# Ledger of designs, part 62: peptides against a protein of PDB entry 4HTP

Target 1, 231 residues: chain A of PDB entry 4HTP
Amino acid sequence: SQTVASHVPFADLCSTLERIQKSKGRAEKIRHFREFLDSWRKFHDALHKNHKDVTDSFYPAMRLILPQLERERMAYGIKETMLAKLYIELLNLPRDGKDALKLLNYRTPTGTHGDAGDFAMIAYFVLKPRCLQKGSLTIQQVNDLLDSIASNNSAKRKDLIKKSLLQLITQSSALEQKWLIRMIIKDLKLGVSQQTIFSVFHNDAAELHNVTTDLEKVCRQLHDPSVGLSD

## One batch from the design tools (peptide; made by RFdiffusion4, then SolubleMPNN)

Design b2_p14_5_s2 (from b2_p14_5, 5 letters changed)
Fold by OpenDDE base, seed 3:
Structure b2_p14_5_s2 (fold): chain B 231 residues (1-231), chain A 14 residues (1-14)
Amino acid sequence: as target 1 above (231 residues)
Amino acid sequence: SIVERFEELIKELE
């Protein structure tokens, strides 16, 4: 069956996350998230107009926005050092060059950006002049590739992990890769709490998650903001 | 805007 995630470009999620991160106040951050969420729900209604009782929900996006709450996928087994080495290889960066050293020593302050310790931001600036301006992946495709990475990590198939990572990288813009890295490392740095995200999604979301620890169940059962947990 | 992007996606369903 078709899903909203199979239609929504990953770039649109990333642009929303970028707007949230750049916003100064809580209210403005919430506005950007709400606009994306409401638009998603509207699209859901249009897509499933003639099909009732679908299992489709906001879950494909929510699990990328709150990656630390992921319970369906096993661990990726990917750290910043692995990504640094992969980028050096893929971009054919000289090992003793400035950009390679920035990636490998991402915790050391360099330049004027003040991005020490934020690998995703350092990677972004290295990638910006070298990558596609527009990515081609949907949210569904990103999740499929992440599923592949987790599954192959469990199976100890490093070659297949690399293959899936290369697909993600080669089909993504620098901005999309910035956010993809943060999703994999499980730290988005949005400046809004988990509680805020849940409260905007649904009034009962935090409660249901506290009981079930099941993000998909939260998204499915509380898909309609007007239907409560007790209904 | 993101709202406009989704409206375009909805139109593509028709």
Scores: peptide ipSAE 0.645, ipTM 0.960, DockQ to the pose 0.756
Fold by OpenDDE base, seed 5:
Structure b2_p14_5_s2 (fold): chain B 231 residues (1-231), chain A 14 residues (1-14)
Amino acid sequence: as target 1 above (231 residues)
Amino acid sequence: SIVERFEELIKELE
């Protein structure tokens, strides 16, 4: 069965996240998230118009927006240092060059951007002149690759982890990789709280999550914003 | 806009 996530480009999620991050006020941040969510729900209705009782939901996107709440996927085993080394190799950066050192020493201030400590931002600027302008991955494909990474980490298959990472990297723009890194590290820096995200999604979402700690269940049971827990 | 992009995706279903 097809899912909404199999149709939605990962780039569209990333552009939404970028808009949220750049927004100055809570209301504007909420607006960008709401527009994405409402559009997702509309697409869901169109995709599944002839199918009842589907399990498809906002979960594939929600688990990337709130990666710290992930319970289905195991740990990636990926740190910033690993990614730095991978990028140096993949991009053939000189080991003693400025960009390689920026990636390896991302915690140390090196420029005027004030991005010290934010590996994803450091990586973005290194990647921007070197990567595709537009990625080709859907949200489903990104989740599949992340599942592969987690599974292979559990199995201690470092070679296969690298393969999946390379696929993610080579098929993503610099902006998409910025957000992908933040998803893997589980810190999106959106400037909007988890509670706000849940509240926008559904009035009962926070309560249901507090009880179940199951993000997929929250997304499925509360897919319709007009249908509450007691209905 | 994101709304327009999703509208395009919906049209592709038809």
Scores: peptide ipSAE 0.648, ipTM 0.961, DockQ to the pose 0.756
Fold by OpenDDE base, seed 2:
Structure b2_p14_5_s2 (fold): chain B 231 residues (1-231), chain A 14 residues (1-14)
Amino acid sequence: as target 1 above (231 residues)
Amino acid sequence: SIVERFEELIKELE
């Protein structure tokens, strides 16, 4: 069925996340998130103007913003070392070359950026001069591919996991891949707490999540910021 | 801006 996530480019979410991360103050971080959220809700209303009973919500984006709260999708089985090896192969990097070693030894400071321990940042700088300037994936497509990875991990289908990862990588910019990596590893480093994200989304979001631990339910039931839990 | 991009997406629905 028609969803907001099927229309919103993944790049737009990543750009928002990048702005949040780069912002110094809490208020500025909140502003960037709010702008994205409000725009999403406005688009939802336009998309579903003739359909009152829809299950569509902010959930497709929220589960990427708060990946540590994901409960529907099973484990990916992907670590930084796997991604490093994949990038070396995909980019045809010399195994003993500088960039390959940066990816493999991401925990050790080797460059001038001081990004040791942050694999996503290491990958970003390796990818920036080598990959597409603009990605082509929607948020829905990203979630579909991540679903595939999780499902195939459970089924021990390593070939299909690689296929989905390659599709994600080859259709994404360096910036999009930076954030995709952080989503997979479940550490976005936004500088805002889970509580802050929930509070901006809806006044009752934190409470409902504490009771249900169901992120989709939170997004669906509290889609309208003017309608509370007690209503 | 992100707001403008979403406005463009809304226009595409019309």
Scores: peptide ipSAE 0.649, ipTM 0.961, DockQ to the pose 0.773
Fold by OpenDDE base, seed 1:
Parts: structure tokens; sequence; C-alpha cells
Structure b2_p14_5_s2 (fold): chain B 231 residues (1-231), chain A 14 residues (1-14)
């Protein structure tokens, strides 16, 4: 079945997240999120113009924006140390080199950027001169790969986990990987609260989520901002 | 802009 997520580049989500993060004020952060959301809804209407009964929703994007609320996908079994080792291997970084050590010791400030403790930012700077300028993955493809990782983690198939991670990495820009890492680690550091994200999405979203704890249901039932829970 | 990107995507559907 056709979904909005199968058409929207992951890069577009990442660029939006980057804008949100760089924005200082709440209002500006909200504006960037709203622009993405409204555009998504508009595309949804266009894509499904002739199909009224669809289950497609903002869920594929929302679960990446609020990864801590993920309930469908099981644990990835991935930590910063694993990613560090993977990048060292993939990028063929000397183990005793500056970049490898930055990744492994990401909690220790080593530079002027003040990115200590933020593995994704450290990774970004290492990746920037070494990665593709433009990624090729859609939001759907990213979710599929993340599903694969979670499934293979539960099955203890480490080799297959690595395969999916390699696919994510090799098909993503440095900026996309920065955000992908944050999604996997479940900390986007957007500077905007979960409540704000829900409020922008739909007035009843926070309430429905509090009751159901089901992000997909929230996105599906409250797809239309003009239709409330009581309607 | 993101709005323009989505407009392009919509155009591709046509």
Amino acid sequence: as target 1 above (231 residues)
Amino acid sequence: SIVERFEELIKELE
C-alpha cells in the first residue's frame, strides 16, 4: 500500500529536525515542525485522494520524532559504544587515531565545539568529510531498516543487525546519520517538549496518548486536526 | 524550503 512515508525522503525530516534544533525560541521551533506536519497532511490528501479508507498517518514520522514513545518496535540493542566501533571499522579509522578516539571517548571534551556527551554530534563531524552529500532513503525505508535491527536483535542475529546498520550508514549523509543516531539512542535534543509536539499535532493528542500509550492510534485517530476525540 | 519540497513531491504524483 502507498504511504506518505514511502515518498518522503528521510533527508527532509532530518533537515526539519536540524532547523528545530538550531532555533532558539519555542515559537520558531513550533513553526518548523508545523510546516513539516502541514506539508505531510497536504501530501497525504493528494496521495490518497481517491481512497477514503486508509490507515496511513503521520505515525512513521512521529515514531522517529518521539522515539522514546515507541512500543511497536522492540529494543535495538545498540549503544554509543557499538556505533563507535562500527564507524571505526566502516570508515577504516586508525584505532589510535584522533577520530576513533573521539568516537570512543565521546563523553570527554576533546575540542572547542562543546559537544561532549553528544555522540551524534561527534559522529557528525567525523562523518561529514567521509560520507555522501545526499542520502537516498525514504522515511519508510529507514523504519524498515530499524524494524529489521530490532527483529534481529531479538533473534540474536548480530551479523544481520550489522548488515542493516551498514545499509543505513552507506545510504545516508552525515546530517542524516546524526539524526538517525539520536533516533536509535532515543534522544533527539530538539529543545521542544513531547507535550509541545503533541499540541502542535492535535489538541487532543496528549490526552489520547496518556490513555492509550499507543502512538500509532494517536496519529491515526487524530490525523485530521479539525476532528476531535469527541466527534 | 520543506514546503517547496513537498510541493515537488505532490507534483510528482500527478
Scores: peptide ipSAE 0.654, ipTM 0.962, DockQ to the pose 0.755

Design b2_p14_5_s3 (from b2_p14_5, 6 letters changed)
Fold by OpenDDE base, seed 3:
Structure b2_p14_5_s3 (fold): chain B 231 residues (1-231), chain A 14 residues (1-14)
Amino acid sequence: as target 1 above (231 residues)
Amino acid sequence: SFVERVEELIKELE
């Protein structure tokens, strides 16, 4: 069946997240998230105009925005060190070179950016001059690839994990990879709380999540902001 | 962006 996520470029989610991160005030951060969410809901209504009983919801995006609340897919088994080694290999970086050392020693302060400890930012600056300017993946495709990674991690198929990771990174811009890394590591550093995200999504979202711990259920049941839990 | 193009994208569904 058709999904909103199959129509929304992953690049557009990343651009929204970038705007949220760069915004200084809570109100401005909320505005950027709300605009994306409202557009999603509007597109959903149009896409499913003739189909009232659909399971499609904001869940494909929400699980990337709040990756620490993911319960459907299992662990990726991916850490910063693994990604560093993968990038060194893929980009053919000299192991004793500046960029390779930056990736491997990402916790050590280097340069003027002050990005020590943030692997995604270190990776971004290494990737920026080397990657495509625009990615080609939809949110649906990103989630499919992440599902593949988690499934293959459970099955201990390291070769297939690498294959899916390579597909993700070769079809993504440097900015998209920055956010993808943060999604995998499960720390977006948006500067807005989980409670705020839920509050903007729906007034009853935090309550329903506290009871069910099911992010998909929250997104489906509270898809309409005008329909509450008690209705 | 998706936000800017949502109206156009909806028209393409018709």
Scores: peptide ipSAE 0.500, ipTM 0.949, DockQ to the pose 0.874; fails the geometry check
Fold by OpenDDE base, seed 4:
Structure b2_p14_5_s3 (fold): chain B 231 residues (1-231), chain A 14 residues (1-14)
Amino acid sequence: as target 1 above (231 residues)
Amino acid sequence: SFVERVEELIKELE
């Protein structure tokens, strides 16, 4: 079935997240999220204008924006150390070189950017001169690959996990990978709370999530901001 | 960006 996520480039989600992160004030952060969400809803209405009963919703994006609330997809089994080793291998970095050591020792302040402890930022600077300028993945494709990783982790298929990770990495810009890493590690560092994200999405979103703990249900039932839980 | 192109993308669906 057609989904909004299959039409939205992952790069566009990442650029939105980047804008949110760089924004200093809460109001500006909210504006960037709202603009993306409103565009999503508008596109949804157009895409599904001839189909009344669809299960499509903002869920594919929401689960990437609030990855700590993911309950459908099992654990990835991926940590920063694994990613560091993968990048060292993929980029053919000297193991005793500066960039390899930065990735492996990401918790130690080594740079002027103050990115200590943020593996994604460390990775970004290593990747920036080495990766594609523009990625080719849609939000749907990213979720499909992440589903594959989780499934293969459950099945203890390390080789297939690596394969899916390589697909994500090789088809993503440095900026997209920065955000992808944060999604996998489940720490986006947006500077906006979960409550704020829910409040912008729908007035009843936080309440419904507190009861159901089902992010997809929240996105589906509260797709229309004008239709509340009591309706 | 998607936000900037949403109107164009919608037209492409018609």
Scores: peptide ipSAE 0.501, ipTM 0.949, DockQ to the pose 0.874; fails the geometry check
Fold by OpenDDE base, seed 1:
Structure b2_p14_5_s3 (fold): chain B 231 residues (1-231), chain A 14 residues (1-14)
Amino acid sequence: as target 1 above (231 residues)
Amino acid sequence: SFVERVEELIKELE
């Protein structure tokens, strides 16, 4: 069955997240999220106009926006150090070079950007002059690749993990990779709380999540903002 | 962006 996620470029989610992060006020952050969400719901209605009882929901996006709440896929087994090494290899960076050292020592302030401790930002600046300007992946494809990584991690297939990571990286812009890294590490740094995200999604979302701890159920049951839990 | 193109994308579904 077709999903909204199969039609939405990952780049568009990332650009939305970027706007949210750059916005200073809560209201502006909320606006950017709401616009994306409303567009998603509108597209959903159109896509599924002739289909009843679909299981499609905002879940594919929500699980990337709130990756710390992921319960479906297992651990990736990926840390910043692994990504650093991968990028050094992929980009053929000199190991003793400035950029390689920035990635490996991301916790130590280097340069003028003040991005110490934020591996994703450090990676972004290294990647920006070296990668595609525009990515080609949809949200669904990103989730599929992340599922593959988690599955292969569980199976201890390191080579296949690397393969999926390479596919993600080679088909993503620097900006997309910045956000992808944050999704994998499970820290988006949006400046918006989980509670705020839920409140914008649906008035009952936080409550339902507190009870079920199932993000997919939350997204599916509360897909319509006008239909509450008691309805 | 998806937000900007949503109307166009919907039309493409018809």
Scores: peptide ipSAE 0.488, ipTM 0.947, DockQ to the pose 0.876; fails the geometry check
Fold by OpenDDE base, seed 5:
Parts: C-alpha cells; structure tokens; sequence
Structure b2_p14_5_s3 (fold): chain B 231 residues (1-231), chain A 14 residues (1-14)
C-alpha cells in the first residue's frame, strides 16, 4: 500500500522546517506549517480516494517534527561525537584541520555565527561546500533508515548502523543533514511549541496525545480536522 | 517544493 510519505521528498519537509525556524513571528511559523499540512491532507485524499479505512496519516512527518514524542522507534545510540568522527572520515577531513576541530569541539565558540553548542549548524557549514545540492530521499525512506538505525542499535550491530547513516548522509543535502541531525538528537529549535503544532494539526490533538501518548494514534484518529474526538 | 507541486502531483495519480 502506498503512503503519502513515499511521495513527499524529505527535502521538502526540511525546507518547511527551515522556513519555520527563520520566521520571526508565531503567526508566520504557523502559516508555513499549516501550508505543508494542508498540502499533505489534500494529497492524502487524492492518493486514497478509492480506499476505505487506510492507516496512512501525517504520522511519518509528525514523528520527525516532534521527535521527542517518539515511542515506536527505540534509541538511536548516536551522539554528536560519533557523527563528528563519521563526517571526518567520510569527508576525508584532516584531523588537525579547522573543519574537523569545529565538528569535534562544536560546544566551544570559535566563530562569529554564534552556533556554539549547535552541532547541526556546525555540520551544515562544513557540509555545504562538500555535499549534494539536493537530496533524493523521501520521508518514508528517511523513516525506514532511522528505523534500521534504532533496530541495529538494539541489536548492537555497529557496522549496520554505520551503513544506514552513510546512506542517509550520502543521499542528503547539507540542509537536509542539518535537520536530520536535529531529528536524531531530538531538538529541532523551531521556535514554536509542541502545543502550537498540535493545535494547528487538530483542535483535539493535544488532549488525545495527553491521554494516549501515542503520536500515531493522534495522527490517524484526528486526520480529518473537521472530525472531533466525540464524533 | 511539495506545497507548490501538490496539484501537479495529484494529477499524476490520475
């Protein structure tokens, strides 16, 4: 069965997140999220027009937007230091070079950008001149790879974790990797609250999540913004 | 972007 997530490029989610982050006001942040969500719902209706009782929902995107609420996927076991080492290896960066040291010492203020402590931003600037301009992964493929990482972490298969990470990295732009890193470390820095995201998604979303703590259930049951919990 | 292309993408389903 096809899903909306299999048709939506991960790059498009990342560009939406970038717009939200760059927006100064709450209203503008909400607008960018709403436009993406509305497009998703419209595409869903078209994709599933001849199918009843589909389980497809906004969940594949929502779990990347609110990664701190993830309950299905287990821990990745990935830290910034591991990613730093991986990038140094993959990009063949000199170990004593400026870029390698930036990645390893991302917490130390070294530049004028004020990005100290934000590994994803440090990585972005290192990656920008060295990687693809546009990635090739869909939201579904990103989630599949993240599932693989979590599963292999549980199984203590470090080699397979590395393979999945390399696939993510080599098929993603610098901007996509910035957001992917933030998804993995579970801190998107959007400047909009969880409550706001839920309120835009559905009026009853926050309540249902508070009771169930099941993000997939929230997305499936409240897929239609016109249908409430009491209906 | 997906938002900009959603109408086109829907037509491709048809």
Amino acid sequence: as target 1 above (231 residues)
Amino acid sequence: SFVERVEELIKELE
Scores: peptide ipSAE 0.496, ipTM 0.949, DockQ to the pose 0.873; fails the geometry check

Design b2_p14_5_s4 (from b2_p14_5, 6 letters changed)
Fold by OpenDDE base, seed 4:
Structure b2_p14_5_s4 (fold): chain B 231 residues (1-231), chain A 14 residues (1-14)
Amino acid sequence: as target 1 above (231 residues)
Amino acid sequence: SIVERFNKLIEEIE
């Protein structure tokens, strides 16, 4: 079935997240999220104008924005060290070189950007001069690949995990990879709370999530901001 | 802008 996520470029989500992260105040952060959300809902209405009772919702995006609340997809089994090694291999970085060491020792302050402890930022600067300027993945495709990674991790198929990771990496810009890494590690560093995200999404979202702990259900049931839990 | 990009997507499906 057609989904909004199958049409929305992953780059658009990443650019939104980047704007949120760079924004100084809560209000500005909220504005960027709201613009993306409202646009998503508008597109949903257009896409499904002739189809009632669809299960499509903001869930594909929400689960990437709040990855720590993911309950459907099992663990990826991916840590920063694994990604570091993968990038060193993929980019053919000298193992004793500056960039390889930055990736491996990402917790140690080595640069002027103050990115110590943030692997995604370290990776971004390594990737920026070495990868595509524009990615080609939709949000749906990203989720499909992440599903594959989780499934293969459960099946202990390391080779297939690597394959899916390579697909993600090779089809993503440096900026997209920065955010993808943060999604996998489940730490977006947006500077806005989970509660704020829920409050912007729907007035009843936090409550429904507290009861169900089901992010998809929250997104589906509260897709319309004008329809509450009591309705 | 995000709004403009989504509007373009809408136009593509109409």
Scores: peptide ipSAE 0.691, ipTM 0.968, DockQ to the pose 0.776
Fold by OpenDDE base, seed 2:
Structure b2_p14_5_s4 (fold): chain B 231 residues (1-231), chain A 14 residues (1-14)
Amino acid sequence: as target 1 above (231 residues)
Amino acid sequence: SIVERFNKLIEEIE
């Protein structure tokens, strides 16, 4: 079916997240999120102008922005160490080389950037000179691949997990991979709280989520900011 | 800007 997520590049979400993270003030962080959200809603209205009662919502993006609230897909079974090894293999990095060691020992300060403990940032700098400048994935495609990873993890199909990860990696820029890693690890480090994200999305979002613990329901029922929970 | 990019997407489907 036609969805907003099938049209929106994953790169656009990542650039928004990057702007949010780099912003120092709460108000500026909120502005960047709001611009993305409002644009999404506007596109939704245009895409579905001739169709009522669609199930499409902001959920495909929201579940990537608040990955710790994901309840639909199963666990990925992916940790930083696995990703490090995958990157070493994919990029053909010498095992005893500087970049390989940076990835494997990401918890220990080895560089000048002060990114110890932040695997995504370490990976970003390793990837930046080596990968695509622009990715090709939509938000829907990213979610499909993540669904595949979770499903195959449950089925203990490690080969298929690797396949999906490789698709994600090879079709993403360094910046996109930075954020993808953070989504998988479920720590975006945006500097804005879950409550703030919900508040910007809809006045009743936090309440509905507290009751249902269903992020999709929150996004669907409160898609229109002018329609309240009690309406 | 992100707004401009979305506007372009809208134009593509109209």
Scores: peptide ipSAE 0.691, ipTM 0.968, DockQ to the pose 0.782
Fold by OpenDDE base, seed 3:
Structure b2_p14_5_s4 (fold): chain B 231 residues (1-231), chain A 14 residues (1-14)
Amino acid sequence: as target 1 above (231 residues)
Amino acid sequence: SIVERFNKLIEEIE
């Protein structure tokens, strides 16, 4: 069946996240998230105009925005060191070169950016001059690839994990990869709390999540902001 | 804007 996530470019989510991160105040951060969410809901209504009984919801995006709350897919088994080595290999970076060392020693302060300890930011600057300017993945495709990674990690198929990772990074811009890394590592550094995200999504979202711990259920049951838990 | 991009997506399916 048709899903909103199968139509929305992953780049659009990443652009929204970038705007949220760069915003200084809580109100401005909320505005950017709300604009994306409202647009998503509007598109949902258009896409499913003739099909009211659908399971489609904001869940595909929400699970990427709040990756710490992911319960459907198992662990990726991916850490910063693994990604560093993968990038060095893929980009054919000299092991003793500046960029390779930056990736491997991402916790050590280097340069003027002050990005020590943030692997995604270090990777971004290495990737920016080397990657495609525009990615080609939808949110659905990103989630499918992440599902593949988690499944293959459980099955101990390292070769297939690498294959899916390569597909993700070769079809993504540097900015998209920055956010993809943060999603995999499960730390977006948005500067807005989980509670705020839930509050903007729906007034009853935090309560329902506290009871069910099921992010998909929260997104499906509270898809309409005007329909509450007691209704 | 993000709103404009989504509006374009809507136009494509209508």
Scores: peptide ipSAE 0.687, ipTM 0.968, DockQ to the pose 0.784
Fold by OpenDDE base, seed 5:
Structure b2_p14_5_s4 (fold): chain B 231 residues (1-231), chain A 14 residues (1-14)
Amino acid sequence: as target 1 above (231 residues)
Amino acid sequence: SIVERFNKLIEEIE
């Protein structure tokens, strides 16, 4: 069975997140999220117009937007230092070079960007002149690779973790990798609260999540914004 | 725009 996530480029989610992050006010942040969500729902209706009782929902995107609420996927076992070392290797950065040192010492950067402590931003600037301008992964493919990483972490297969990470990295733009890193670290820095995201998604979303703590259930049961919990 | 990109995706499946 097909899903919306199998059609939507990961780049489109990342561009939306970037717009949200750059927006100054709550209203503008909400607008960008709503536009993505409404478009997703419209596509869902078109994709599944001849299918009843599908389980497809906004969940594949929601779990990347609110990664701290992830309960299905186990821990990745990935830290910033691991990613730093991987990038140094992959990009063949000189060990004593400025870019390698920026990645390894991301907490105390000497630059003017004010990105201290934000590894994803440090990585972005290192990657921007060195990687693809546009990625090729769908949201589903990203989730599949993240599932693989979590599964292999549980199985203590470091080699396979590296392979999946390399696939993510080599098929993603610098901007996509910035957001991918934030998803893995579980800190998107959007400037909008979890409550706001839920409220925009559905009026009953926060309540249902508070009771079930099941993000997929929230997305499936409240897929239609006009149908409430009591209906 | 994001809306336009999704509309293109819809057209591809119709």
Scores: peptide ipSAE 0.694, ipTM 0.968, DockQ to the pose 0.778

